# Designs tried in a protein design run: peptides against a protein of PDB entry 4AID. Part 38

Target 1, 242 residues: chain A of PDB entry 4AID
Amino acid sequence: FDIKRKTIEWGGKTLVLETGRIARQADGAVLATMGETVVLATAVFAKSQKPGQDFFPLTVNYQEKTFAAGKIPGGFFKREGRPSEKETLVSRLIDRPIRPLFVKGFKNEVQVVVTVLQHDLENDPDILGMVAASAALCLSGAPFMGPIGAARVGWVDGAYVLNPTLDEMKESKMDLVVAGTADAVMMVESEIQELSEEIVLGGVNFAHQQMQAVIDAIIDLAEHAAKEPFAFEPEDTDAIKA

## One batch from the design tools (peptide; made by RFdiffusion4, then SolubleMPNN)

Design b1_p11_8_s1 (from b1_p11_8, 5 letters changed)
Fold by OpenDDE base, seed 2:
Structure b1_p11_8_s1 (fold): chain B 242 residues (1-242), chain A 11 residues (1-11)
Amino acid sequence: as target 1 above (242 residues)
Amino acid sequence: SVDARKIRGSL
């Protein structure tokens, strides 16, 4: 098995991105670990466009499997196969920043599946899922102009905290999720308690700065493990809108 | 244009 791994220290935690062990049938597959939280992201894309496809058919499915539910708050009720509200929200958090990064005119079906395999009750799998999805897409050969990084920022005791634990988040005046490329913020989602706009904007900047290490880690992993880029030429009519 | 680093262009 050709296993590639990137490990970085990120916010005082070890982030591991691994490919080549599992889900080899996917175009891209990444096992991401932070603390004891573990997610599997898989990216699959169709090698042709469906006849009459007029929109980009990207689907993102974040799921927390029942075997991880022993450590996941609320995991006891996932018997019915319907996405929870959390799973729906996190699927959107992953979708939002990645969707605009596909090459214009690419209308082949893309499926991103993020599965929480383990949860430590400290590290939220949403951020890790965003990172893993980005990495899986970068490895896939899909015409994805990533990577994205992601970060959660808290505000605890008058300071920014990168990826606060679930316990630190109880004391945080900010829940700020940011996703972006090396050069741009692509998505912000925030819940804020009585903070100045300056602190919030500073939090976005802090997140964007802190995610660069993750972006670089995904690039390094992709340099060693990415598939050949899928040969996609956009129709000339879509190139004029770039 | 989203000036995302074209990993696809630098690999």
Scores: peptide ipSAE 0.014, ipTM 0.549, DockQ to the pose 0.205
Fold by OpenDDE base, seed 3:
Structure b1_p11_8_s1 (fold): chain B 242 residues (1-242), chain A 11 residues (1-11)
Amino acid sequence: as target 1 above (242 residues)
Amino acid sequence: SVDARKIRGSL
């Protein structure tokens, strides 16, 4: 197995991005770990467009398996076959920043699947899932203009906190999720308790600064492990208007 | 635009 791994310190925690061990049949596959939370992201894309495909068919599926180590069985009767509200929300959090980064005119089917394998009850797998999905897409050879980074920002004791634990989040006046490229913020989602706009905007900037290390880590992993870029030339629809 | 393609194509 040709296993490639990138490890960084991020927000006082070790982030590990690994490829080459699991899901080798995918176009991209990344095992991401932060603390004892572990996610597997896979990216698969069709090598041709379906006849009559008129829109970009991206699907993002985030799933938390009930057997993830650390989950006490008492809280969620996951009926087999429907995503939970959390799984639906996190799937959208991943979808929103990645969708606009595909090359215009690419209409091949793309499937991103993020699976929570382990949960430490401290590190929320949503941020880790966003990072892993970004990395898996960058490895896949799909015409994806990533990477994205992601960060959660809390406001605890009058300071910004990068990726607060689930316990620190109880004391936080802000739940701010940011995703972006090296150059731009692509998505903001926020729940705020009586904070000024200045603090919130400062939180967005803080998140975007702190995610650069993750973006760089994904780039470094991709340089060593990405597949050859899929040969996609968008049909020059502007040439038909002359 | 960090084109992962440009990073590989410029090496």
Scores: peptide ipSAE 0.017, ipTM 0.566, DockQ to the pose 0.283
Fold by OpenDDE base, seed 5:
Formats: C-alpha cells, structure tokens, sequence
Structure b1_p11_8_s1 (fold): chain B 242 residues (1-242), chain A 11 residues (1-11)
C-alpha cells in the first residue's frame, strides 16, 4: 500500500490526513483524524457529462453511522435511511464552500461522502469532515479550485478558542464555523449569544488565519498523492457573447 | 482566484 500521511498540530490537537490505505476505488479518499475522532471522506466524479445536464450535479453526504455511535455512551440506534438534522446540516456546511470552487462549466456528477468512523466525544466530526472532503477533492483530480480549510471558533472566558471541545462549547458564547481558501472566506455559519459584531468579525478572521495550516497540509498531501488532473477545458462561453 | 497552478507545478 502506498500510504501518504500528513500530520500537523492544530489548535493543540493532532490532525492526521491519510490516503492510500482505504477506499482506493474512489477518485480521492482521505482518512482524517483529530484526537480520537475519525472520518473517511471520498470524492468520486463522472468522467463525462450526462446528455442534457443543465446544472452542476454535486452531491454531498455526511453520515454518522451507528458503529461510530457505539462508542458514544447512550447512542441510540441511528436507523439507516433518513439523515439526522445534524447530518443534513453538516452536508450543507460541506457543500456551501466547495460548490463555487469547481471550474465554471464543469457539469460532471460529483459525489462527496463523509463517513464518521469514530467519535471521541470531544472533537466534533463536522469540521474534520469539511477538511477531509476538501482533501479528498484535491486528491481526486476533479477540477476543484481548492483546498478549503475549515475551523470552528468559540468564545470562552473572553478569548477565541479554535475547535472547542463539546464541553468547551457548553461555555462558549459563539459557535462560529468558517470555511475558506488561502485567499478568501467562502462560508460563515454562526450561532451567537450576546456578542458584539466586532468579536464575531474577529472570530472570522481568527478562523481564516488558523485554517491556513490545514490548507497547507492538504496541499502537501496533494503534492505527494493527488491523481493527475482531469483534462477539462471549460467551453469558452465568452465566444457566444460576441 | 484559487491557485490550482501550484498542484500542477510540482508534478
């Protein structure tokens, strides 16, 4: 097995991005670990467009399977079939920042699947899932103008906290999820309790700064493990405006 | 502009 791994310290936790061990049938596949939370992201894209395809067919599916919940004390049987509210929300959190980063005119089917394999009850798999999805897309050869990074920011004891634990989040006055590229913020989602706009904007900037280490880690992994870029030339739609 | 050029330049 040609296993490539990138490890960084991120917010006082070890982030591991691994490829080449599992899901090798995908275009990109990343096993991501933060603490003892583990996710598998896979990216698959069609090598041709469907006839009559008028929109970009991106599907993102985040799932927390029952076997990951089997390590959660009190984890009820998640019925296979309907996404939970959390799974639906996290699927959207992953979709929102990645969708605009595909090359314009690319209308081949893309499927991103993020599966929670383990949950440590401290590190939320949503941020890890966003990072893993970004990495899997960068490895896939899809015409994706990533990577994105992602971060959660809390406000605890009058300070920003990067990727607060689930226990720290109970004391946090902010749940701020940010995703972005090296150059830009692509998505903000925030729940805020009695904080100034200045603190929130500072949180976005803090998140964007802190995610650069993740972006760099994805780039380093991609340099060593990415597939050849899919040969896609966008149809020159500017030639029809003459 | 997300610089997809960096991934092409190291292969």
Amino acid sequence: as target 1 above (242 residues)
Amino acid sequence: SVDARKIRGSL
Scores: peptide ipSAE 0.009, ipTM 0.567, DockQ to the pose 0.290
Fold by OpenDDE base, seed 4:
Structure b1_p11_8_s1 (fold): chain B 242 residues (1-242), chain A 11 residues (1-11)
Amino acid sequence: as target 1 above (242 residues)
Amino acid sequence: SVDARKIRGSL
């Protein structure tokens, strides 16, 4: 097994990104761990476009499986069925920042699946899932102009907190999720309780700064473990408008 | 912009 691993300290926690052990049949697969929360992200892409495909067919599926449910709050037997509200929300949080980073004109089917394998009740799998999905896409060879990083920012005791625990989030006046590239913020989602715009903007900047270490970790992992880039030349769509 | 694709294409 050619197992590649990157480990960083991030927000006072150890983040581990691993590839090569599981889901080797995917184009990219990353096992991400923070605390005792563990997620598996897989990226698979079609090697051809479907006839008549007019839009980019990206699907993102975040799943909290039943074997992890003994450690997940509200872990009633999630029947194979409709995604929960959380699973739907997190799938969108992953989709939003990654969708615009595919090469323009790429219309091959892409499937990203994030599976929560373990939850520690401290570290939310959503941020870890965003990071893992980014890493899996970067390893896949898909024409993805990532990586993205992601961070949650809380506001606790008059300070920014990177990736607050689920318990610290009960005291937080902000739930700010940010995703971005090294150069740009791609997505902001926020729930705010009576905070100034200045504090929120400062939180976005804080998140973007703190995610750089994750972006660098994904790059380092990709340098050692990425598949060859899929040969894709975008059709010159500017030649059709002339 | 450190495009992870450009990094892989330059290695």
Scores: peptide ipSAE 0.012, ipTM 0.558, DockQ to the pose 0.407

Design b1_p11_8_s2 (from b1_p11_8, 5 letters changed)
Fold by OpenDDE base, seed 1:
Structure b1_p11_8_s2 (fold): chain B 242 residues (1-242), chain A 11 residues (1-11)
Amino acid sequence: as target 1 above (242 residues)
Amino acid sequence: MVDARKIKGSL
């Protein structure tokens, strides 16, 4: 098995990105680990466009499977069939920053699936899922202008905290999720308790700075393990203005 | 903007 692994220290935790062990049938597949939280991201894309496809058919599906539920509060009643509110929210958090980074005119079907394999009750799999999805897309050969990084920022005891634990988040006055490229913030989602705009903007900047190490780690993994780029020429939309 | 495809094409 040709297994490639990148390991970094990130917010006082070890982040591991691994490819080549599982899900080899996908275009890209990444196991991401932080603490004892483990996610699998897979990216698959169609090699042709469907006739009459007018929009970009990107689907993102984040799922916390019941086998991880021995370590997930409330996991005993996930009926097969409907995403939870969390799964729906995290699927959108992953979708929002990646959707605009596809090459304009690409209308082949793309499916990103993030599966929580293990949860440690400390590290939320949402940020890890965003990172893993970015890495899987970068490995896939799809016309994706990533990577994105992601970070959660808390405000605990008058300081910024990168990816606070679920217990630290109870004491946090901020739940700030940021995703971006090396050059730009692509998405902000925030819940804030009585904080100044200055502290919030500082949190966005802190997140964007802290995600650079993750972006660099995805790049390094992609340099060693990525598939050949899919040959895609955007249709010249300038030929319709005559 | 880090074009992940340009990074792949430069190795």
Scores: peptide ipSAE 0.018, ipTM 0.611, DockQ to the pose 0.380
Fold by OpenDDE base, seed 4:
Structure b1_p11_8_s2 (fold): chain B 242 residues (1-242), chain A 11 residues (1-11)
Amino acid sequence: as target 1 above (242 residues)
Amino acid sequence: MVDARKIKGSL
């Protein structure tokens, strides 16, 4: 087994990104761990476009499986069924920042699946899932202009907190999720309680700074473990407007 | 913008 692993300290926690052990049939697969929260991200893409495909067919599916449900708050036996509200929300949080980073004109089917394998009740799988999905795409050979990083920012005791625990989040006046590239913020989602715009903007900047270590970790993992880039030339759509 | 495809193509 050619197992590649990157480990970093991130927000006072160990982040581990691993590839090569599981889901080797995917184009990219990353096992991400923070604390005792564990997610598997897989990226699969079609090697051809469907006839008549007019839009980019990206699907993102975040799943909290039943075997992890004994460690997930509210873990009633999730029957195979409609995604929960959380699963739907997190699937969108992953989709939003990655969708614009695919090469223009790429219309092959892409499927990203994030599966929560374990939850520690401290580290939310959503941020870890965003990071793992980014890493899996970077490993896949898909025409993805990542990586993205992601971070949650809290506001606790008058300070920014990177990836607050679920317990610290109860005391937080901010739930700010940011995703971005090395160069740009791609997505902001925020729930805010009576905070100034200055504090919120400072939180976005803090998140973007703190996610650089994750971006660098994904790059380092990709240098050692990425597949060959899929040969894709975008059709010159500017030649159709002349 | 780091093209994840260029990371492998420039090493």
Scores: peptide ipSAE 0.020, ipTM 0.572, DockQ to the pose 0.375
Fold by OpenDDE base, seed 5:
Structure b1_p11_8_s2 (fold): chain B 242 residues (1-242), chain A 11 residues (1-11)
Amino acid sequence: as target 1 above (242 residues)
Amino acid sequence: MVDARKIKGSL
């Protein structure tokens, strides 16, 4: 097995991005670990466009399977079949920042699947899932202009906290999820309790700064493990405006 | 923006 791994310290936790051990049938596949939370992201894309395809057919599916919940004291049987509210929300959180980063005119089907394999009850798999999805897309050869990084920011005891634990989040006055590229913020989602706009904007900037280490880690992994870029030339739509 | 296509230009 040609296993490539990148490990960084991120917010006082070990982030591991691994490829080449599992899901080798996908275009990109990343096993991501933060603490003892583990996710598998897979990216698959069609090598041709469907006839009459008028929109970009990106699907993102985040799922927390029951076997990951088997380590959660009190984890009820997640019925296979309907995404939870969390799974639906996290699927959208992953979709929002990645969708605009595909090359314009690319209308081949893209499927991103993020599966929670383990949950440590401290590190939320959503941020890890966003990072893993970004990495899997960068490895896939799809015409994706990533990577994105992602971060959660809390406000605890009058300070920003990067990727607060589930326990720290109970004391946090902010749940701020940010995703972005090296150059830009692509998505903000925030739940805020009685904080100034200045603190929130500072949280976005803090998130964007802190995610650079993740972006760099994805780039380093991609340099060593990415597939050959899919040969896609956007149709020159500027030639039809004459 | 890291164009994954440009990774081939830095080797």
Scores: peptide ipSAE 0.017, ipTM 0.584, DockQ to the pose 0.316
Fold by OpenDDE base, seed 3:
Structure b1_p11_8_s2 (fold): chain B 242 residues (1-242), chain A 11 residues (1-11)
Amino acid sequence: as target 1 above (242 residues)
Amino acid sequence: MVDARKIKGSL
Protein backbone atom coordinates (compact mmCIF):
# COMPACT_ATOMS: atom_id res chain seq x y z
CA PHE B 1 0.00 0.00 0.00
CA ASP B 2 1.37 3.43 -0.90
CA ILE B 3 0.15 5.35 2.16
CA LYS B 4 0.63 9.11 2.14
CA ARG B 5 0.05 11.07 5.32
CA LYS B 6 0.11 14.73 6.26
CA THR B 7 0.10 15.74 9.92
CA ILE B 8 -0.25 19.27 11.25
CA GLU B 9 -0.94 20.91 14.56
CA TRP B 10 -4.19 22.83 14.24
CA GLY B 11 -5.95 24.69 17.04
CA GLY B 12 -3.89 22.81 19.63
CA LYS B 13 -4.91 19.42 18.13
CA THR B 14 -3.21 17.04 15.73
CA LEU B 15 -4.91 16.88 12.34
CA VAL B 16 -3.95 13.84 10.26
CA LEU B 17 -4.88 13.43 6.60
CA GLU B 18 -4.15 9.96 5.21
CA THR B 19 -4.68 8.32 1.83
CA GLY B 20 -3.82 4.97 0.23
CA ARG B 21 -4.99 2.52 2.96
CA ILE B 22 -8.79 2.46 2.55
CA ALA B 23 -11.36 2.94 -0.23
CA ARG B 24 -8.75 2.67 -3.04
CA GLN B 25 -11.57 2.02 -5.53
CA ALA B 26 -12.69 5.65 -5.10
CA ASP B 27 -11.21 8.41 -7.24
CA GLY B 28 -10.14 10.11 -4.01
CA ALA B 29 -10.22 8.76 -0.47
CA VAL B 30 -8.99 10.42 2.72
CA LEU B 31 -8.99 9.20 6.27
CA ALA B 32 -8.94 12.28 8.47
CA THR B 33 -8.33 12.30 12.22
CA MET B 34 -8.55 15.08 14.78
CA GLY B 35 -8.19 13.99 18.37
CA GLU B 36 -9.93 10.62 18.39
CA THR B 37 -12.60 11.70 15.88
CA VAL B 38 -12.09 9.85 12.59
CA VAL B 39 -13.83 10.37 9.25
CA LEU B 40 -13.49 8.75 5.84
CA ALA B 41 -14.19 10.93 2.84
CA THR B 42 -14.53 9.41 -0.62
CA ALA B 43 -14.92 11.19 -3.92
CA VAL B 44 -16.10 9.36 -7.04
CA PHE B 45 -16.81 10.95 -10.40
CA ALA B 46 -18.13 9.61 -13.67
CA LYS B 47 -15.67 9.62 -16.56
CA SER B 48 -18.40 10.68 -18.99
CA GLN B 49 -21.46 12.90 -18.96
CA LYS B 50 -24.87 11.24 -19.17
CA PRO B 51 -26.78 11.95 -22.39
CA GLY B 52 -29.07 14.93 -21.85
CA GLN B 53 -27.40 15.98 -18.55
CA ASP B 54 -28.28 19.67 -18.22
CA PHE B 55 -27.08 20.40 -14.64
CA PHE B 56 -24.02 19.51 -12.53
CA PRO B 57 -24.97 16.29 -10.66
CA LEU B 58 -23.04 16.68 -7.39
CA THR B 59 -24.22 14.65 -4.40
CA VAL B 60 -22.76 15.02 -0.93
CA ASN B 61 -23.67 12.48 1.74
CA TYR B 62 -22.45 12.89 5.29
CA GLN B 63 -23.25 9.90 7.50
CA GLU B 64 -22.51 8.93 11.08
CA LYS B 65 -22.34 5.14 11.39
CA THR B 66 -23.88 3.56 14.49
CA PHE B 67 -20.44 2.15 15.37
CA ALA B 68 -19.21 5.71 16.05
CA ALA B 69 -22.30 6.25 18.23
CA GLY B 70 -21.58 3.13 20.34
CA LYS B 71 -19.51 5.29 22.72
CA ILE B 72 -22.08 8.11 22.97
CA PRO B 73 -24.03 8.03 26.24
CA GLY B 74 -27.63 8.69 25.14
CA GLY B 75 -28.56 6.06 22.54
CA PHE B 76 -29.20 7.51 19.10
CA PHE B 77 -31.06 4.57 17.61
CA LYS B 78 -30.53 5.68 14.03
CA ARG B 79 -33.25 3.94 12.06
CA GLU B 80 -31.65 2.71 8.87
CA GLY B 81 -32.72 4.62 5.77
CA ARG B 82 -33.07 8.39 6.41
CA PRO B 83 -30.35 10.95 7.10
CA SER B 84 -30.69 12.57 10.49
CA GLU B 85 -31.20 16.32 10.67
CA LYS B 86 -27.49 16.65 11.53
CA GLU B 87 -26.43 14.44 8.60
CA THR B 88 -28.60 16.51 6.25
CA LEU B 89 -27.22 19.80 7.62
CA VAL B 90 -23.57 18.71 7.46
CA SER B 91 -24.07 17.33 3.93
CA ARG B 92 -25.19 20.85 2.96
CA LEU B 93 -22.28 22.49 4.83
CA ILE B 94 -19.90 20.37 2.73
CA ASP B 95 -21.85 20.87 -0.53
CA ARG B 96 -22.16 24.67 -0.37
CA PRO B 97 -18.45 25.62 -0.54
CA ILE B 98 -17.36 22.83 -2.94
CA ARG B 99 -20.12 23.10 -5.58
CA PRO B 100 -19.00 26.46 -7.05
CA LEU B 101 -15.36 25.27 -7.29
CA PHE B 102 -15.98 22.71 -10.05
CA VAL B 103 -14.95 23.79 -13.52
CA LYS B 104 -17.85 25.42 -15.35
CA GLY B 105 -19.42 23.04 -17.85
CA PHE B 106 -18.39 19.89 -15.95
CA LYS B 107 -21.60 17.82 -15.75
CA ASN B 108 -20.26 14.37 -14.92
CA GLU B 109 -21.79 12.78 -11.84
CA VAL B 110 -19.79 13.46 -8.66
CA GLN B 111 -20.45 11.69 -5.39
CA VAL B 112 -18.81 12.74 -2.13
CA VAL B 113 -19.42 10.47 0.85
CA VAL B 114 -18.20 11.38 4.33
CA THR B 115 -18.49 8.65 6.93
CA VAL B 116 -17.85 9.18 10.62
CA LEU B 117 -15.89 6.13 11.78
CA GLN B 118 -15.11 7.28 15.32
CA HIS B 119 -16.21 10.16 17.55
CA ASP B 120 -14.28 11.28 20.64
CA LEU B 121 -17.18 13.36 22.01
CA GLU B 122 -14.93 16.45 21.94
CA ASN B 123 -14.18 17.12 18.28
CA ASP B 124 -17.23 17.50 16.05
CA PRO B 125 -16.83 15.41 12.86
CA ASP B 126 -18.52 18.09 10.70
CA ILE B 127 -15.44 20.34 10.33
CA LEU B 128 -13.25 17.27 9.94
CA GLY B 129 -15.69 15.99 7.31
CA MET B 130 -15.47 19.26 5.36
CA VAL B 131 -11.66 19.07 5.40
CA ALA B 132 -11.65 15.39 4.44
CA ALA B 133 -14.11 15.94 1.57
CA SER B 134 -11.94 18.78 0.24
CA ALA B 135 -8.86 16.58 0.43
CA ALA B 136 -10.60 13.61 -1.24
CA LEU B 137 -11.70 15.84 -4.14
CA CYS B 138 -8.19 17.27 -4.54
CA LEU B 139 -6.80 13.71 -4.73
CA SER B 140 -9.47 12.45 -7.14
CA GLY B 141 -8.37 14.12 -10.37
CA ALA B 142 -11.83 15.71 -10.73
CA PRO B 143 -11.83 19.26 -12.18
CA PHE B 144 -12.18 20.77 -8.69
CA MET B 145 -10.61 24.19 -8.05
CA GLY B 146 -10.02 23.50 -4.36
CA PRO B 147 -8.91 22.89 -1.78
CA ILE B 148 -11.29 24.39 0.71
CA GLY B 149 -10.44 24.68 4.35
CA ALA B 150 -13.03 24.85 7.10
CA ALA B 151 -13.08 26.02 10.69
CA ARG B 152 -15.52 26.45 13.54
CA VAL B 153 -15.04 29.56 15.65
CA GLY B 154 -16.38 30.01 19.14
CA TRP B 155 -16.45 33.05 21.38
CA VAL B 156 -15.48 31.93 24.88
CA ASP B 157 -14.39 34.21 27.72
CA GLY B 158 -14.12 37.20 25.36
CA ALA B 159 -11.83 35.45 22.83
CA TYR B 160 -12.05 33.55 19.55
CA VAL B 161 -11.56 29.79 19.91
CA LEU B 162 -10.67 27.64 16.91
CA ASN B 163 -12.73 24.43 16.72
CA PRO B 164 -14.05 24.53 20.29
CA THR B 165 -14.81 21.19 21.87
CA LEU B 166 -18.43 20.19 22.37
CA ASP B 167 -18.01 21.17 26.03
CA GLU B 168 -16.41 24.55 25.21
CA MET B 169 -19.28 25.18 22.77
CA LYS B 170 -21.73 25.13 25.71
CA GLU B 171 -20.00 28.29 27.01
CA SER B 172 -19.59 29.80 23.53
CA LYS B 173 -21.65 32.81 22.45
CA MET B 174 -20.92 31.95 18.81
CA ASP B 175 -21.08 28.90 16.60
CA LEU B 176 -19.48 30.17 13.41
CA VAL B 177 -18.63 27.70 10.64
CA VAL B 178 -16.54 29.13 7.82
CA ALA B 179 -15.32 27.44 4.66
CA GLY B 180 -13.09 28.98 2.04
CA THR B 181 -10.23 28.73 -0.40
CA ALA B 182 -6.81 30.24 0.20
CA ASP B 183 -8.08 33.43 -1.45
CA ALA B 184 -11.76 33.68 -0.47
CA VAL B 185 -14.47 32.85 2.01
CA MET B 186 -16.98 30.60 0.22
CA MET B 187 -19.46 29.85 3.00
CA VAL B 188 -20.46 31.19 6.40
CA GLU B 189 -22.99 29.58 8.70
CA SER B 190 -23.54 31.09 12.13
CA GLU B 191 -25.54 30.85 15.31
CA ILE B 192 -24.85 33.88 17.48
CA GLN B 193 -25.91 34.95 20.97
CA GLU B 194 -25.93 38.74 21.36
CA LEU B 195 -22.56 39.53 19.71
CA SER B 196 -21.62 42.62 17.73
CA GLU B 197 -21.20 42.48 13.95
CA GLU B 198 -17.55 43.45 14.53
CA ILE B 199 -16.93 40.32 16.63
CA VAL B 200 -18.68 38.14 14.02
CA LEU B 201 -16.71 39.63 11.10
CA GLY B 202 -13.56 39.22 13.16
CA GLY B 203 -14.55 35.57 13.65
CA VAL B 204 -14.87 35.05 9.89
CA ASN B 205 -11.43 36.56 9.35
CA PHE B 206 -10.00 34.47 12.19
CA ALA B 207 -11.48 31.29 10.68
CA HIS B 208 -10.14 32.12 7.22
CA GLN B 209 -6.66 32.77 8.62
CA GLN B 210 -6.67 29.58 10.72
CA MET B 211 -7.83 27.36 7.83
CA GLN B 212 -4.78 28.27 5.69
CA ALA B 213 -2.69 25.61 7.46
CA VAL B 214 -5.33 23.01 6.49
CA ILE B 215 -5.42 24.24 2.89
CA ASP B 216 -1.63 23.98 2.73
CA ALA B 217 -1.77 20.48 4.25
CA ILE B 218 -4.28 19.35 1.59
CA ILE B 219 -2.11 20.85 -1.17
CA ASP B 220 0.97 19.05 0.17
CA LEU B 221 -0.97 15.77 0.35
CA ALA B 222 -2.29 16.28 -3.19
CA GLU B 223 1.19 17.00 -4.59
CA HIS B 224 2.31 13.60 -3.27
CA ALA B 225 -0.84 11.50 -3.81
CA ALA B 226 -3.26 13.09 -6.31
CA LYS B 227 -4.28 11.12 -9.37
CA GLU B 228 -3.63 12.46 -12.82
CA PRO B 229 -6.08 15.27 -13.55
CA PHE B 230 -9.10 14.13 -15.52
CA ALA B 231 -8.81 15.43 -19.06
CA PHE B 232 -11.76 17.80 -19.18
CA GLU B 233 -11.93 20.66 -21.61
CA PRO B 234 -15.07 22.73 -21.24
CA GLU B 235 -16.68 23.29 -24.61
CA ASP B 236 -15.72 26.81 -25.57
CA THR B 237 -19.24 28.14 -25.88
CA ASP B 238 -17.74 31.54 -26.74
CA ALA B 239 -16.33 30.15 -30.03
CA ILE B 240 -19.91 29.50 -31.33
CA LYS B 241 -20.85 33.22 -31.02
CA ALA B 242 -18.42 34.41 -33.68
CA MET A 1 -7.06 29.21 -6.77
CA VAL A 2 -5.25 25.89 -6.86
CA ASP A 3 -6.26 24.06 -9.97
CA ALA A 4 -5.27 20.52 -9.04
CA ARG A 5 -4.13 20.47 -12.70
CA LYS A 6 -1.93 23.51 -12.04
CA ILE A 7 -0.35 21.97 -8.93
CA LYS A 8 1.18 19.31 -11.20
CA GLY A 9 1.69 21.71 -14.11
CA SER A 10 3.74 24.22 -12.09
CA LEU A 11 6.09 21.54 -10.73
Scores: peptide ipSAE 0.019, ipTM 0.609, DockQ to the pose 0.296

Design b1_p11_8_s3 (from b1_p11_8, 5 letters changed)
Fold by OpenDDE base, seed 5:
Structure b1_p11_8_s3 (fold): chain B 242 residues (1-242), chain A 11 residues (1-11)
Amino acid sequence: as target 1 above (242 residues)
Amino acid sequence: SIDARKIKGSL
């Protein structure tokens, strides 16, 4: 097995991005770990467009399987078959920032699957899932103009906190999820309790700054482990904004 | 994106 791994310290936690051990049949596959939370992201894309395909067929599926919940005291049997509200929301959180980063005119089917394998009850797998999905796409050879980074920002004791624990989030006046590229914020989702717009905007800037280390880690992993870029030429009518 | 060009240029 040719296993490539990138490890960084991020928000006082070890982030590990690994490829080459699991899901090698996918176009891209990343095992991401933060603390003891573990996710597997896979990216698969069709090598041709379906006849008559008029939209970009991106599907994102985030799932927290019951075996990950087996480490949760109180063992919630997640029923197989219907996404939870959380799984639906996180699937959208991953979809929103990545969708606009595909090359215009690319209408091949793309499937991103994020599976929570382990949950430590401190580190939420949603941010880790966003990072892993970005990394898996960058490794896949799909015409994806990523990477994206992602971060959660809390406001605890009058300060910004990067990726607050689930316990720190109980004391947080802000749940701010940001995703972006090196150059731009692509998505903001926020739940705010009695905070000024200035604090929220400062939180977006803080998130965007803090995610650069993740973007750089994905780039470094991709330089060592990405597949050859899929040969996609957009039709001449789609001026590629360079 | 600058990042995708870095990835594509490093391959």
Scores: peptide ipSAE 0.010, ipTM 0.524, DockQ to the pose 0.352
Fold by OpenDDE base, seed 3:
Structure b1_p11_8_s3 (fold): chain B 242 residues (1-242), chain A 11 residues (1-11)
Amino acid sequence: as target 1 above (242 residues)
Amino acid sequence: SIDARKIKGSL
């Protein structure tokens, strides 16, 4: 097995990104760990466009599967078939920042699947799932102009907290999820309690700064493990210069 | 632009 691993300290926690052990049939596959929370992200893309395809067919599925049920509280037999409300929301959080980063004119089917394998009850698998999905896409050879990083920011005792635990979030006046590239913020989702716009904007900047270490870790992993880039030339020559 | 394609072009 050609296993590649990147480990960083991030927000006082160990983040591990691993590839080459599992899901080797995918175009990209990353096992991501933070604390004892573990997710598997897989990226698969079609090597041709379907005849008459008029839109970009990206599907993102975040799943807390029944095999993780002994490691996820309340994970009793999620019926096969329909995503929960949480799974639907997190799938959208992952979709929003990655969708605009595909090369214009690319209309091959892309499927990103994030599966929660373990949950420690401290580290939410949503942020970890965003990071893992980004890494899996960067490894896949798909025409994806990532990586993205992601971070959650809390406001506890008058300070920003990177990726607050579920217990710290009870005391937080802010739930701010940010995703972005090295150069740009791509997505903000926020719930705030009695905070100034200045504190919220400062939280976005803090998140974007703190996610750079994750972006760099994905780049380092991709340099050692990424598949050859898929040979895709868009019909519109203007898109190649970005 | 951090293109995953540029990461391979620098190897």
Scores: peptide ipSAE 0.009, ipTM 0.500, DockQ to the pose 0.354
Fold by OpenDDE base, seed 1:
Structure b1_p11_8_s3 (fold): chain B 242 residues (1-242), chain A 11 residues (1-11)
Amino acid sequence: as target 1 above (242 residues)
Amino acid sequence: SIDARKIKGSL
């Protein structure tokens, strides 16, 4: 087994990104761990476009499986059928920043699946899932112009907190999720109480700064474990202007 | 309020 692993300290916690042990049949697969929260991200892409495909067919599916529910309060009633509200929201949080980073004209089917394998009740698997999905895409050889990083920012006792625990979030006046590249913020999602716009903007900047270590960790993992880039030539859209 | 802003820019 050729197992590649990157470990960083991030917000006072150890983040581990691992590839090569699980889901080797995927184009990219990353096991990400923070505390005792564990997620598996897989990326699979079609090697050809379907005839008559008009749009980019990206599907993102975040799943909190019932075996992780041994630690998750209320997990006993997840019927196998319909995504929970959380699973739907997190799938969108992952989709939003990654979708615009695919090479223009790429219309091959892409499927990203993020599965929560374990939950520690402290570290939310959503941010970890965003990071893992980014890493899995960078490893896949898909024409993805990532990586993205992601961070949650809280405002607790008059200070920014990177990736607050679920208990710290009860005292937080801010739930700010940011995703971006090294150079740009791609997505902001926020639930704000009574805070100034200055504090919120400072939170976005703090998130973008703090995610750089994750971006660098994904790059380092990809340099050692990425597949060869898929040969994709965008159809010359200039031929339709004649 | 959930304010979903897509900020395309270098902050």
Scores: peptide ipSAE 0.009, ipTM 0.545, DockQ to the pose 0.030
Fold by OpenDDE base, seed 4:
Structure b1_p11_8_s3 (fold): chain B 242 residues (1-242), chain A 11 residues (1-11)
Amino acid sequence: as target 1 above (242 residues)
Amino acid sequence: SIDARKIKGSL
């Protein structure tokens, strides 16, 4: 197995991004670990456009597997079926920042699947899942203009906290999820309790600064493990609407 | 069409 691994310290925790061991039949696959939380992201894309495809068919599926249920809060048998509210929300959190980063005119089907394999009850798999999805896309050869980073920012004891634990989040006056590229913020989602706009904007900036180490880690992993870029030229007809 | 079996066979 040609296993490539990147390890960084991030918010006082070890982030590990690994590829080459599992899901090798995907276009991209990344096993991401932070603490004892473990996610698998896979990216698969069609090598041709469907006839008459007029929109970009991106599907993002975040899922928590039943084998991880003994390590996930509320881990009663998630019946194979309709995604939970959390799974639906996290799927959207991953979708929102990645969707605009595909090359304009690319209308091949893309499927990103993020699977929670383990949860430590400290590190939320949503941020880790977003990072893993970004990495899997960068490895896939899809025409994706990533990477994105992601971060959660809390406000605890009058300070910003990067990726607060689930217990620290109970004391946090802010749940701020930010995703972005090296150059730009792509998505903000926030739940805020009695905080000024200044503190929130400062939190966005803090998140964007702190995610750079993750972006750099994904780039380094991609330099060593990415597939050849899929040869895609947009048809001139989609260029005329710019 | 993405062969969903490629993803399902990954886990």
Scores: peptide ipSAE 0.006, ipTM 0.442, DockQ to the pose 0.039

